# Ledger of designs, part 90: peptides against a protein of PDB entry 8OXM

Target 1, 371 residues: chain A of PDB entry 8OXM
Amino acid sequence: FKAEFRLAGGVNLPKIIDCVGSDGKERRQLVKGRDDLRQDAVMQQVFQMCNTLLQRNTETRKRKLTICTYKVVPLSQRSGVLEWCTGTVPIGEFLVNNEDGAHKRYRPNDFSAFQCQKKMMEVQKKSFEEKYEVFMDVCQNFQPVFRYFCMEKFLDPAIWFEKRLAYTRSVATSSIVGYILGLGDRHVQNILINEQSAELVHIDLGVAFEQGKILPTPETVPFRLTRDIVDGMGITGVEGVFRRCCEKTMEVMRNSQETLLTIVEVLLYDPLFDWTMNPLKALYLQQRPEDETELHPTLNADDQECKRNLSDIDQSFNKVAERVLMRLQEKLKGVEEGTVLSVGGQVNLLIQQAIDPKNLSRLFPGWKAWV

## One batch from the design tools (peptide; made by RFdiffusion4, then SolubleMPNN)

Design b2_p13_7_s4 (from b2_p13_7, 10 letters changed)
Fold by OpenDDE base, seed 1:
Structure b2_p13_7_s4 (fold): chain B 371 residues (1-371), chain A 13 residues (1-13)
Amino acid sequence: as target 1 above (371 residues)
Amino acid sequence: MGKELEEALLKAR
């Protein structure tokens, strides 16, 4: 290890360390403290399994359908080491950085990202109708620009086209696998894009198994398919390559139902895995404004008095695990709202749900559904 | 990068 570390920024002040391997290669690592990386490690294992299934199928292998993964090593319940995703940038940094973000550069007369957020925060406690109208006004005055990512990074037309296809395939694969695993909507800073491959890397997988539906503001989309995400696909949008890659991914997932259920079952019953979102954690995640400084929640939760009998904890855990497995089985059977759908029907429903402005307008404004 | 990533990391936990 090098003697020096850098801070990655943020509340938990994760430490960036550089390590020279026995192979002489320098590897950057992120050391997180005050964070449980066990769920991230589990989700990376599930993604690796999904990649194995996708590589075994001839049609998904020919399409190079894969989810980008990174190494996670939990060291304790509150610490671990992450692989640094070198050559990646958060899509939010590219799109809505206040200084040099693509929206500011390409659409200088549109609303600022701050103006959009302010307008949506003002209606956060309003009716769904008022949220929808303000969301439509925001969308009209904040036009998508993510097409420019591939145009800036890939100047050769043939390379540009191949990278736009790689992006579209990556969005499709991660969207369908993310839906199956119940990752829901993903904040724009938790989606990294590789500047060389145009593939997405999903980081911080702490909301899984539809836990986003139990947030104080419930998730309303199966995955993030916002206007900028679609704009990055180019003129075809969700049609053609994206839809076909979603269908082929869903086909492999549905045909691998037994394997997926068995692995998720083993992971849910791992006594080292805390996959339940604490309601206080969920509340904290949606109450924190982006602009509010270093109020460390003194989690002086004197959690002294929840002597819930070990039996009541185990019974509650088993019931939630069973519900997760049942919902996973329904998704893998194509059961949506009590109806069995074909792969094409299920994928179509999910795409329509994900792009519906009524669903997007109901999301937590801090997740920037207009980006 | 760091604050918004970590707020987003927090929101994804």
Scores: peptide ipSAE 0.016, ipTM 0.549, DockQ to the pose 0.169; fails the geometry check
Fold by OpenDDE base, seed 3:
Structure b2_p13_7_s4 (fold): chain B 371 residues (1-371), chain A 13 residues (1-13)
Amino acid sequence: as target 1 above (371 residues)
Amino acid sequence: MGKELEEALLKAR
């Protein structure tokens, strides 16, 4: 290890360290403290398995369908080392950075990201109808700009077209794999884009197995397919390449049902893997920016002394695990809302659910569904 | 974990 470290920005002040390998290569690493990286490590292993399934199939291999992965080494329940995703940027930093975000640069007369957030926070406790009306007003005055990412990074037209195709394939693969695994908390800071490949890297995998549906403001979309995500695909939007890549990914997942169920079953019953949503985690994920001042509960390790009867905890856990496995089996059979769908029918339903402004308007304002 | 997953995949075959 080099003797020097840098701080990454953010509340937990993660340390960027440079390590020289036995091969003489320098590798940048991110050391997180006070963060449980076990769930990220487990989800990365599941993504690697999904990638193995996608590479075995001729149609998904020809399309280069893959979910981007990074190395995670958990060191303790509260510390670990991440591979630094060199040459990636959060899509939120590119789109809605206060100083030089793409929305401000390309749409200077639209609402600011702050004005959009404020309007949606004001209606957070209002009816679904009032949320929908304000969301539509925000969307009308905040037009998508993510097409400019590939235009800024790739000046050659042939390279630009190839990278836009790589982006669209990455969105499709990660959306379907993420849906099957019930991946939540897909806000604009938890999705990175690679500046060289145009592929997405999903980070902070702490909401999985549909645990986003039991948040105080439940998640109402299967994956992030917001207006900027669609704008990055270009003029065809969700049609053509995106839809076909979703269908081919879903075909491989459904045809691998037994393998995926066996893997997830082993993970759900692993006593070292806490995937369940707890009330404190739920509060942390949906905190208001105004409430950041008071509730740093030092998660003192000592509040684990609520000795709930071990039997009632175990029975409640087993019932949640069984429901997760049952819902995973339904997804892999194409069972949606009690109906068996074809791959094309299931993918169509998921796309419609993900782009529906009624579903998007109900999300927590911190998710930024208008971006 | 990685070995146990490999062993579980080997036992399912």
Scores: peptide ipSAE 0.006, ipTM 0.406, DockQ to the pose 0.019
Fold by OpenDDE base, seed 5:
Structure b2_p13_7_s4 (fold): chain B 371 residues (1-371), chain A 13 residues (1-13)
Amino acid sequence: as target 1 above (371 residues)
Amino acid sequence: MGKELEEALLKAR
């Protein structure tokens, strides 16, 4: 390992370390402390399986439909090493960086990212109607700019067009796979974009199996399909390539029901895999940026071993696991709100739910649904 | 390998 490290941005200040392999190659690694990377490691294995299913199907293989994966090595319950996704940037860094973000560069007369966040935080405890009105005002005064990512990175028109298609396919694949697995916490820092491929890399997979719905502010969208995400697709938006790639991905997932259920069942009952949302994690994910200063958890949480009767914990866990499996089976059958939908009908419903400004306005302000 | 990673993690605290 090199003696020097860099801090990655974010609350936990993960350390970027450079290591020289036994092959003489330098590799960047992200060392995350105070975080359980076991869920990320498991979800990466599930993504690799989904990729295997997508590569077996001729239609998804021809479209190169894949979810980008990275290596995760959990070292303890509170530490691990991630493969540093070299040549990736958080979409939030590109879009809403305070100094040089694309919104500031291309739309200098729009609301700042800070003004948008402030307006949405002011209404966080208000009615859904008040949230919707303020969200619509924010959206009118904060216009999408993510089209400029491909325009800045790919100057050749033929390459630009190919990379915009690669982006659109990556969004479609990750959206459908993410929906099937109930992947949450898709804020703008948890989605990276590859500067060479224009493909998305989803990181921080700690909210899965619809556990985002039990957060203090429930998640109301199946995946991130916000205005900037759509703007990156260009003039066709959610129509044409995106919709067709969603449908083909959903078709493969539905046709792989038995395989997906079997693997998720094994994972849900693995005693080493804690996928359940705990209250501390829920608070951490929806903490206010202003509240970070005072909660030094004085580690005087006395070990009140609440010996909750192991039987009551196990029964509660099993009932949650069963409900997750039932809901996964429903999704893979195309059952939405008690109705059986075709692949096209299901994909259409999910797109409509994901772009609905009423759903987007209800999200936690830290999710930045206006971006 | 394990010790060097553990030392890198300790230096990374």
Scores: peptide ipSAE 0.000, ipTM 0.395, DockQ to the pose 0.029
Fold by OpenDDE base, seed 2:
Structure b2_p13_7_s4 (fold): chain B 371 residues (1-371), chain A 13 residues (1-13)
Amino acid sequence: as target 1 above (371 residues)
Amino acid sequence: MGKELEEALLKAR
């Protein structure tokens, strides 16, 4: 390892270290402290399995439908090493960086990212009606700009078109697989974009199996399909390529029901894999300072092992795991709200739920649903 | 590998 490290931004101040491999190649690594990377490692294995299923199917293979994965090495319950996703940027950094964000550059007369955030924070404890009205005002005065990512990075029109297609496919694949697995916490810093491929990399996989629905502010969307995410697809938006790629991904997931259920069952009952939401984790997720600059002292989560009777914990855990498996089976059968849907009907419902401004306005302000 | 990484983590504290 080199003697020098750099700090990555964010609350946990991850350390960027450079190591020289036995092959003489320098490799950058991200060392996270005070973070449990075991859930990320497990979810990356599930994504690799989903990629294997997608590569076996002719229609998804022809479309190059894949979820981008990275290497995770857990070192302890509170530390690990990540593969540095070289040539990636958080979509939030590109869109809403305070100095050089695309919204400020292309829409200087719109509300600032700070003004949008402030307006949504002021109504956080208000009615759903008041949240919806303020969200619509924010959306009217904060117009999407993510189309400019591909336009800035890819000057050749043929390359630009290919990369916009790669982006749209990546959004579709990750949205459907993320929905099947109940992936939450899809804020703009947890989604990276590759500057060379235009593919998305989903990071911080610590909210899975619909555990985002039991947060103090419940998650109300199946995946992130906000206005900027749609704008990056170009003029067709969610229609055409995105919808077809969602349908083809959903077809493969539904046709792989037995395999997916078996894998998730093994994971849910693995005593080394704590996927359940706890109150401290819930508070941490929804009290995140949105500004990278404020070093708030991390509350020492003292392990107050409340000695709940081992028998009552085990029965309660098993009932939660069973409910997760039942809901996963429903999704893979196309059961939504007690109705059996076709693949096209299910994908359509999920798209409508994800773009509904009523659902988006109810999200935690730190999710930045207006971006 | 593991020990060198632990030492790098300890030196980085």
Scores: peptide ipSAE 0.000, ipTM 0.381, DockQ to the pose 0.028

Design b2_p13_8_s1 (from b2_p13_8, 7 letters changed)
Fold by OpenDDE base, seed 3:
Order: sequence, then structure tokens, then C-alpha cells
Structure b2_p13_8_s1 (fold): chain B 371 residues (1-371), chain A 13 residues (1-13)
Amino acid sequence: as target 1 above (371 residues)
Amino acid sequence: FVSAKEYIELFKL
């Protein structure tokens, strides 16, 4: 390790540490305190296993289908070390940064990101019909621009085409793997894009096993396939490369059912792995920007007093774990809404659910479903 | 939980 460290900003003051490996390479690391990195570490291990399955299959290997992973070393229940994802940017920062975001640069006459957010926040407590109408108005006046990411970064046409294919494959692989694992909270800031590879890096893996469906505003989409995500694929959109890569990923996942179930079963019953949604977590994920000021979680760890009968908590936990395993088994059999679907039928249903403006309009405004 | 904002600040650097 180098003798010097930098402070990252923010409330938890994480430390940036440079280390020199035994290979002589410098690697930047982030030492985080007051945060539970165990769920991220576990999900990264599951992604590595999925990548191993994808590499064993000739069709997925030839397509270079992989979910991008980063190193996580949990040190305690509230601390760990993260690998620095050098050369990545949040898709939300590229798209909707207030000063220089791609929407403002390429569509200066459209609604601002702030106007879109305000309109959707005004209807947050309204009917699904009112949310849908306002969402359609927002979408009409906020047109996708994510095609310009690859155009700005890759000036050579042959490189541009290869990078757009790499992006499309990354979206497909991460969408299907994320759906199988029930990965939620896929807002524009939890998805990074690599500026050199055009591949996506999914971060903050704290909502898994469909726990996004039990949020105060339930998640209504299987993965993020919003208009900008689709625009980054170019003129073919969800057709051709994306659909075929989803189908080939789903085929490998379904053919690996026993392996995936065994892995997830071990993880769900690990007493060190808290994957369940709690009310405080749910409140934190769906806080209003105005409410950010009051919730100092001075969760003093000292309220030992809720010795609610360990037996009733354990029975409730076991029933949730069994339900998660049953739903995972259904997905891996292609059971959707009580019907067994082919790989193509299942992938088609998931794509339709993910792009449906009725589903997108029901999401929490902080998810930014119009982006 | 890392806020998305904290993760962003943490991956920007």
C-alpha cells in the first residue's frame, strides 16, 4: 500500500488507497466504513458463477456474454474494500447531469431532467391512470439520446459498431442474469458504463431476490430497459442482437437450474447474509429529496430490546426463503404467471414487461423511468 | 446502504 490516502467526499468519508500488487501494477481501492458490503460481495460471487456457466457454453462464449464484476472484500458488518471501477461513469451522469448532460446538449428544447422529475413527483400519490398520462407527456417531451455515448467515445466507424455490439450484449446478459436473481433498484445511478469497453457495471446490489416488489412503491419491471437503454443499442433496438443474446443467456441459465438453485439455497440460509427487505431500508431507497435532511440514521446499535421471539422471526424468514427458491425454480423452468414458456416466449414476455409504459409509469420517480 | 450518490462519488473517483 502507498503511505498516503485520499478522502472521498460524502457522509461516510471513504478512504481511497493506492496499492501496488505483486505484479507491479497500481490498483486504486476504496475503503468504506458504516456500510454493509456483504450483499454486494455475495452477488459478485453469484455473477462470477453465472459468467463461468456462460463461458462453458459455446454459443454464449462466442458472443462474449458476461456480466461485469468488481472485487468486494467485506472486512466487517459495516466495512469493506471495493475495487475502483476506473474509466466508468454512471449512465445517469452522462444522460441527465444538470450542467452538461447529453439530454441538455442534444435536446435543449425538451423538458429538463428537473421538469420531468417534478412532473412525476406531483403525480406520485395519484392514480395509475394519472401517472400514465403524465409519464406519456414527459416521454413525448424528453426524447432518448444515449446513442450519442458511443458516437462521442468511438469516432472510428468500425470501432463504434463493435462497441455498440458490446454494449447491447452487456445489457442483454445483465438483464437476464439480473432477472433470474431478482435484482432490483436499477436506477440510472446504479448502472455504470465503461468508457473504453461500452460494457455495463451494475453496482449497489442491495435489492435482490425480488425484494424490490415489497418496496412501498413496488418495482413493476424485470430489469431496466428504458428508452435511453434501448437507444444505446442503435436502430435495431431490442430486436436482433439484444433479443438473441437474452435468449442465449436464458437458455444457459435454464440448463444450469440445479447449480443455480444449490448456490442460491446456500446463500439464502447463510446467517451472515441479510438479503431481506427491512422497513428502514425501504424508506431509505424511496426517500424524497426533501426528506434527505431529517433521516440521520443514528441507528444506535444498542437497542437490543426487540427480542421478538427468535422462533417467529425464524419461521417468517424460512417461509420467505422457501418462496424465493420456489420463484427462482419457476423462472428457471420458464414458468411465468402459471404458464410454461419457451426461452423465446419467456424472453419476449420479459422484454414487453420492461418496455411497457404502464409498468414504467408506476415506478418510484427516483428510478427515473423516462430516462 | 450506500446511497447511489455515494456509490457514484465512490466510482467517479
Scores: peptide ipSAE 0.000, ipTM 0.331, DockQ to the pose 0.104
Fold by OpenDDE base, seed 4:
Structure b2_p13_8_s1 (fold): chain B 371 residues (1-371), chain A 13 residues (1-13)
Amino acid sequence: as target 1 above (371 residues)
Amino acid sequence: FVSAKEYIELFKL
């Protein structure tokens, strides 16, 4: 390892370290502290399995439908090493960086990212109607700009077109795989875009199996398909390439039902894999920027009182795992709201749910559903 | 958890 490290941005200030391998190659690594990377590691394995299924099917293979994966090495329950996604940028950094973000550059007369955040935070405890009205005002005064990512990075028109297609395919694959696995909405800092491939890399996979629906502000979308995500697809938006790639991905997932159920069952019952939402994790994921100052974790949790009968905990866990498996089976059968849908019908419903401003307006404002 | 061996192999340390 080199003696020097760099800080990555973000709350946990992960350390970027460079190491020289036994092969003489330099490799950049991200060391996270105070973070459980086990869930990330498990989800990367599931993504690799989904990629294997997608690669076996001729139609998805021809389209190069894949979910991007990265190497994760969990070292402890609170530390690990990640592959540094070299040549990637968080979409949130590109879009809403305070200094040079694309919204500020291309839409200087729109609301600032801070003004949008403030307006949505002010209505967070208000009615759904008030949230929707303010969300529509924010959306009107904060127009999407993510189309400019590919335009800035790919100056050759043929390359630009190819990369926009790669982006659209990546969004489609990650959206459907993410829906099947119940990843839900994704914070804009937890979606990286590769500056060379235009493919998305989903990081920080701490919410899976629809556990986002039991957050203090529950998720209302099947995946992130916000206005900027759609804008990156270009003029066709969710139509044409995106829809067809979603349908082809969903066809492979549905046709692989038994395999996916077996895999997820093994993972849900793995005693080393805590996928359940706990109150502290829920608080952390939806913490307000104002509350960051006081929570020094002097949680001396006195170990005494949580002798809940092991039997009642185990029965409660098993019932949650069974519900997750049942819902996964429903998704893989095309059962939505008690109705069996075709692949096209199911994909259409999911797209409509994901782009609905009423659903988006109800999301946690910290996740910036207007971006 | 990844073993030290798997870590070495994964990163080619």
Scores: peptide ipSAE 0.000, ipTM 0.373, DockQ to the pose 0.025
Fold by OpenDDE base, seed 5:
Formats: C-alpha cells, sequence, structure tokens
Structure b2_p13_8_s1 (fold): chain B 371 residues (1-371), chain A 13 residues (1-13)
C-alpha cells in the first residue's frame, strides 16, 4: 500500500488508496468506513445475473446491453473494500463541481448549482404546485450540458458517435434493471461515468426493492432520466436507441420472471441481508446540509432494540418481503397501476414517469432533479 | 491478503 490516501467526497469520507499487488500492478481501491457494503455486494451479484440473462438473448447481446459492475469485498458490517472504478467520475462532479463543472463552463450565465439547490430547498416543505413552479424556473435557468462529456472525451467523430451509443445503451440497461429491482437513491454522486467507455456505473446500492418510496420524501420516478441524462444521448434523446434498448432489456427481464423471482426471494429471506429501510438510514439519506453539523449518528446498532416482540418484527418483515415479491411479479408481468401493459407500453409509461416535471419536482432536493 | 483486522488498524476504519 502507498502511504498516501485521497478522500473521495461525501459524508462517509471514503479513502482512496493505491495498492501494489504481488503482481507488481498498482490498483486503486476505495475503502469505505461506517458503511455496510454487503448490500452493494448482493446487488452486484444480481446485476451479474441480469448481465448473464442479457448475454444469453441474441437481441440484447448484439446491442451489448450490460449493467456495469464493480468488485465489492465486505470486510465487516461497517467496512469494506470497493474496487475503485479507475477512470470513472461521478456525473455530479463533471456537471456541477463548483470550480470547473460543465454547467459553469458552458452555461456561465445560468443559475449556479448552489442557486438551484437553494431555490428547491426553500420550497421543500411547500405544496406540490409551488415545488413544480420553482422547479420549472430552475430548469429554465439551468440548461443541460451533458452532451459535452462525450465531446470533451472523444475528439474523433466516429469514436464520439460509438461512445454516445454506448452511453445511451448503458442508461437504458441500468434504468430498466434498476426499475425491476426497485433501485433508488440515484442522485448524481451515486452514478459514475467511465471516461473511456462512456458507460454508467451505479454505486451505493443501499436503496433497493422500492424502499425509496418509504423515504420521508418518497421517490416519484422509476429511474434517473433527468435533462442532463437525456442530453448525453444527443439529438434523439429518449427516442430511437434508448427506447429500443429499454424495450429489449424489459423483454429479457419479463421472459426471465421465474429466475428473477427465485433469486430475489432467496435474497429477501437471507437473514444476513438487511435490505429494509430503517428510520435512521432514511434520515441519513435525506439529511439537510444544514443538519450535517449536529447528528453524527453513531450508528449504534444497539438502538434497534425497540422491544417490539420478536414475533411482531418477524411478521412485519415477512409482510414487507411478500409485498416486494408481489410487486416484482407485477413488474415482470407488465402490471402497472392495475393494468397489464405490453413491453412497449410499460417502457413508455416508465419513460413518461421518469421525465415528468411534476414527478421530478417532488423529489428530495439532494437528488438534484434539475441536473 | 492483508487481514481485515490489519486493514482496519492501518486505516483506522
Amino acid sequence: as target 1 above (371 residues)
Amino acid sequence: FVSAKEYIELFKL
């Protein structure tokens, strides 16, 4: 190990370390403290299974539809080593870094990222109508710039086009797989982009199985398909390649219903896999930047001894697990709001839900729905 | 393989 470490941004201050392997290769690693990487490890296994299903299908294999995975080595309940995705950057760092972010560089006369966040925080406790109006004002004065990512990184036009296609396919695959698994907390720091492949890497998989819907501010979108995410696809946006890749991914997921249900059932009833949203985790995920000063939640695991009889906890857990399995089965049947949809109908509904400014305006301001 | 314990101690995790 090198004696020097770097801090990755964020509340948990993960340490980036450089390790020289016995093979003489330098490997960058992310060391997270105070974080349970078991959920990330489990979700990476589910993503690998989804990738196996996508590779077996001729149509998804031809399109190279994959969700990017990383190695997770849980070391304890509060520590682990992540394979640092070398050559990746958080989309939030590229877009809204205060010093050199793409919005500041390409749109210097737009609202700053701070002004946008402040405006949305001021309306956080207000009506949905007031949130919508302020969100529309923010969006009007904060125009998308993510098209410039591929333009900066890929100067050759043929490479640029190929990488923009790889990006669009990665967004489509991760959006549909993420929706099926009920992946939440898709803020701009939890999505990395590979600077060489233009593929997305989803990190911090601690909100799954629609547990984002039970947050203090419920998640209102099936996946992140914000204006910058769409801008990165280029002139066609969500039409053509993105839509077709979503449909082909959804077709494979629906045709793999039995396999997906079986694996998720095993995971939901694994006593070592805590996927349930607890109130402390919910508060942590939606903490205000102003509240960062006082609550160091010592995640004392001990305060979960609310003496509900073990029987009532187990019955409540089983009912939540059953509800998750039922909802997963509905998604895989194309049941949305009590209606059975075709693959194209279901994908269309999900796209419309994800891009709806009314849904986006209702998200927690920390999710940065205007980016 | 650095033991998980040595890793925790080295990084004060």
Scores: peptide ipSAE 0.000, ipTM 0.366, DockQ to the pose 0.032
Fold by OpenDDE base, seed 2:
Parts: C-alpha cells; sequence; structure tokens
Structure b2_p13_8_s1 (fold): chain B 371 residues (1-371), chain A 13 residues (1-13)
C-alpha cells in the first residue's frame, strides 16, 4: 500500500488507497469505516448468479444483459475494502451534486436542485395530495437532462447510439433483478454510471428484500425509473429497447424460480447475514444530510442488545424470512396484487408503478424522485 | 508501503 490516502466525500469519509499487487499493477481501493459491507458482498454474489442465468439464455446473452458487479471484502461488522469503480461517477454528481451539474448547465432557468429539495422538504409531513401537487410543480420547473451524459461522453454518432443502448439495457437488467430481490435505497448517489461503457453500477446494497417498505417513509416504487433515468434512454423512453430488455430479463428470472428461491433461502437463514431493517438503520437512512459536508456523528448500531428472549427473536425472524420467500415466489410466478400476470403484463405494471408521479411524490425527499 | 498492522491502525479496523 502507498503511505498516502485520499478522502472520498460523504458522511463516513471513506479512504481511497492505492496498492501494488504481486503482478506489479497499481490498484485503487475504497476503504469504508463505520459501514457494514457484508450485505454488499452477499448481494454482489446474488448479482453474479443472476448474470450466470442471463448468460445461459440465448436472447439475454445476445442482448448483453448483465448487472455490473464489483469486489467487496468485508473485514469487520463496521469495515471493509471495496474495489474502486474506476471511471464511474454517481448519477447525482453529474446531474445535481456538482457546482456545474447538467441541470444547471442545460436548464439554467429551471429551479435549482436546492430549490426542488427545499420545496419537497416543506411538504414532507403533509398529505399525499399536497406532496403530489408540489412534486408536479417541481417536475414542471425541473426538466430532465440525462440525455446529455451520452452526448458529452460519446461524440461519434455510432458510438453514441451503441452506448445509449448499453445504458438502456443496464437500466432494464438492474431494474428487474433489483425488483425481484426487493432492492431499495436507489437514490442518485447509490447509482454510478461508467463514463466509458454507459453501464450502471449499483452500490450500497443495504436495503434488500423489500425492507425499504418498512422505513418511516416507505418506498413506493419497484425501482428507480425517474424522468432523468428515462431521458438517458433517448427519444423512445421506456418503449422499445427498455421494455423488451425488462421482459427478457423477467422471463429468465421467472424460468429460474427454483434456483433463485434456493439461493435466497440460504441467504435469509445465514446467521452471518443481517438483512433485516432495524430502527437505527432506518433512522440513519432517512436522516442522512444531503450535503457531503455535514459531519454528523454516525449512530452506532451495536448498542441495542435488546435482551429479547432468544425464542421470540427466532420466531419473529423466521416469520419475516417466510414472508420474504413467499413474496419472492409470487414475483417469480407473476403474482401482483393477487392476480397472475404474463411477463409483459407484469413488466408493464412495474413500469407504470415506477413512473407514477403519485408513487414518486410519496418517497423520502433525499431519494430525489424529481431527478 | 504500509504494513498490515499500520493498515489496521490507520483505518481503525
Amino acid sequence: as target 1 above (371 residues)
Amino acid sequence: FVSAKEYIELFKL
């Protein structure tokens, strides 16, 4: 390891270190402290399995449908090493979390990201109707610009078109697999985009198996399909390539039901894998300051050894695990709201739920549903 | 180069 380190931004102040491998190659690593990387490591293994299933199917293989994965090495309950996703940027950094973000550059007369955030924070404790009206006003005055990512990075028209297709396929694959696994907390800092491939890298996988639905502000969308995410697909939006790639991904997942259930069952009953939402984690996720500059003291999750009787903990845990497995089985059968849907019907319902302004307006303001 | 011990101390692992 080099003697020097850099700080990555954010509340946990992760350290960027450079190491030289036995092969003489320099590699950058991200060292997270005060963060449990065990869930990230497990979810990366599940994504690798999903990639194996997608590569076995001729139609998904021909479309190059994959989820981008990275290496995770947990070192303790509060520390670990991540592979540095070199040549990636958070979609939020490109769009809104930069002094010269794409919204400011391309839409200088729209509301600022700060104005949008402030308006949504003012209605956070209000009715769903008031949240919806303010969300619609924000959306009218904050128009999508993510199409410019591919236009800035890929000046050749043929390359631009190829990269826009790679992006659209990456969104489709990660959206459907993320939905099947119940992946939450998909805010604009937890989704990276590769500046060379235009593929997405999902990070911070600490909300899975629909545990986002039991947050103080419940998650109301199956995946992130916000206006900027759609604008990055170009003029066809969710129609054509995205929809077809979702359908083909869903078909492979449904046809792999037994394999996916077996894998998730093993993970849910692994005593080393804490996937359950706890009150301190819920508080931490929905009280994170949006600005990387505020050094809030990380609430230590370890101090609540609530001595509940071991028997009552085990029975409550088993009932939650059983409900997660039942819901996973329903999704893989195409059961939505008590109705059995075709692959096309299920994908259509999920797209409609993900783009519905009523669902988006109900999300926690830190999720930035207007982006 | 930082040793494994100095690495643990530097990162408070």
Scores: peptide ipSAE 0.000, ipTM 0.350, DockQ to the pose 0.031

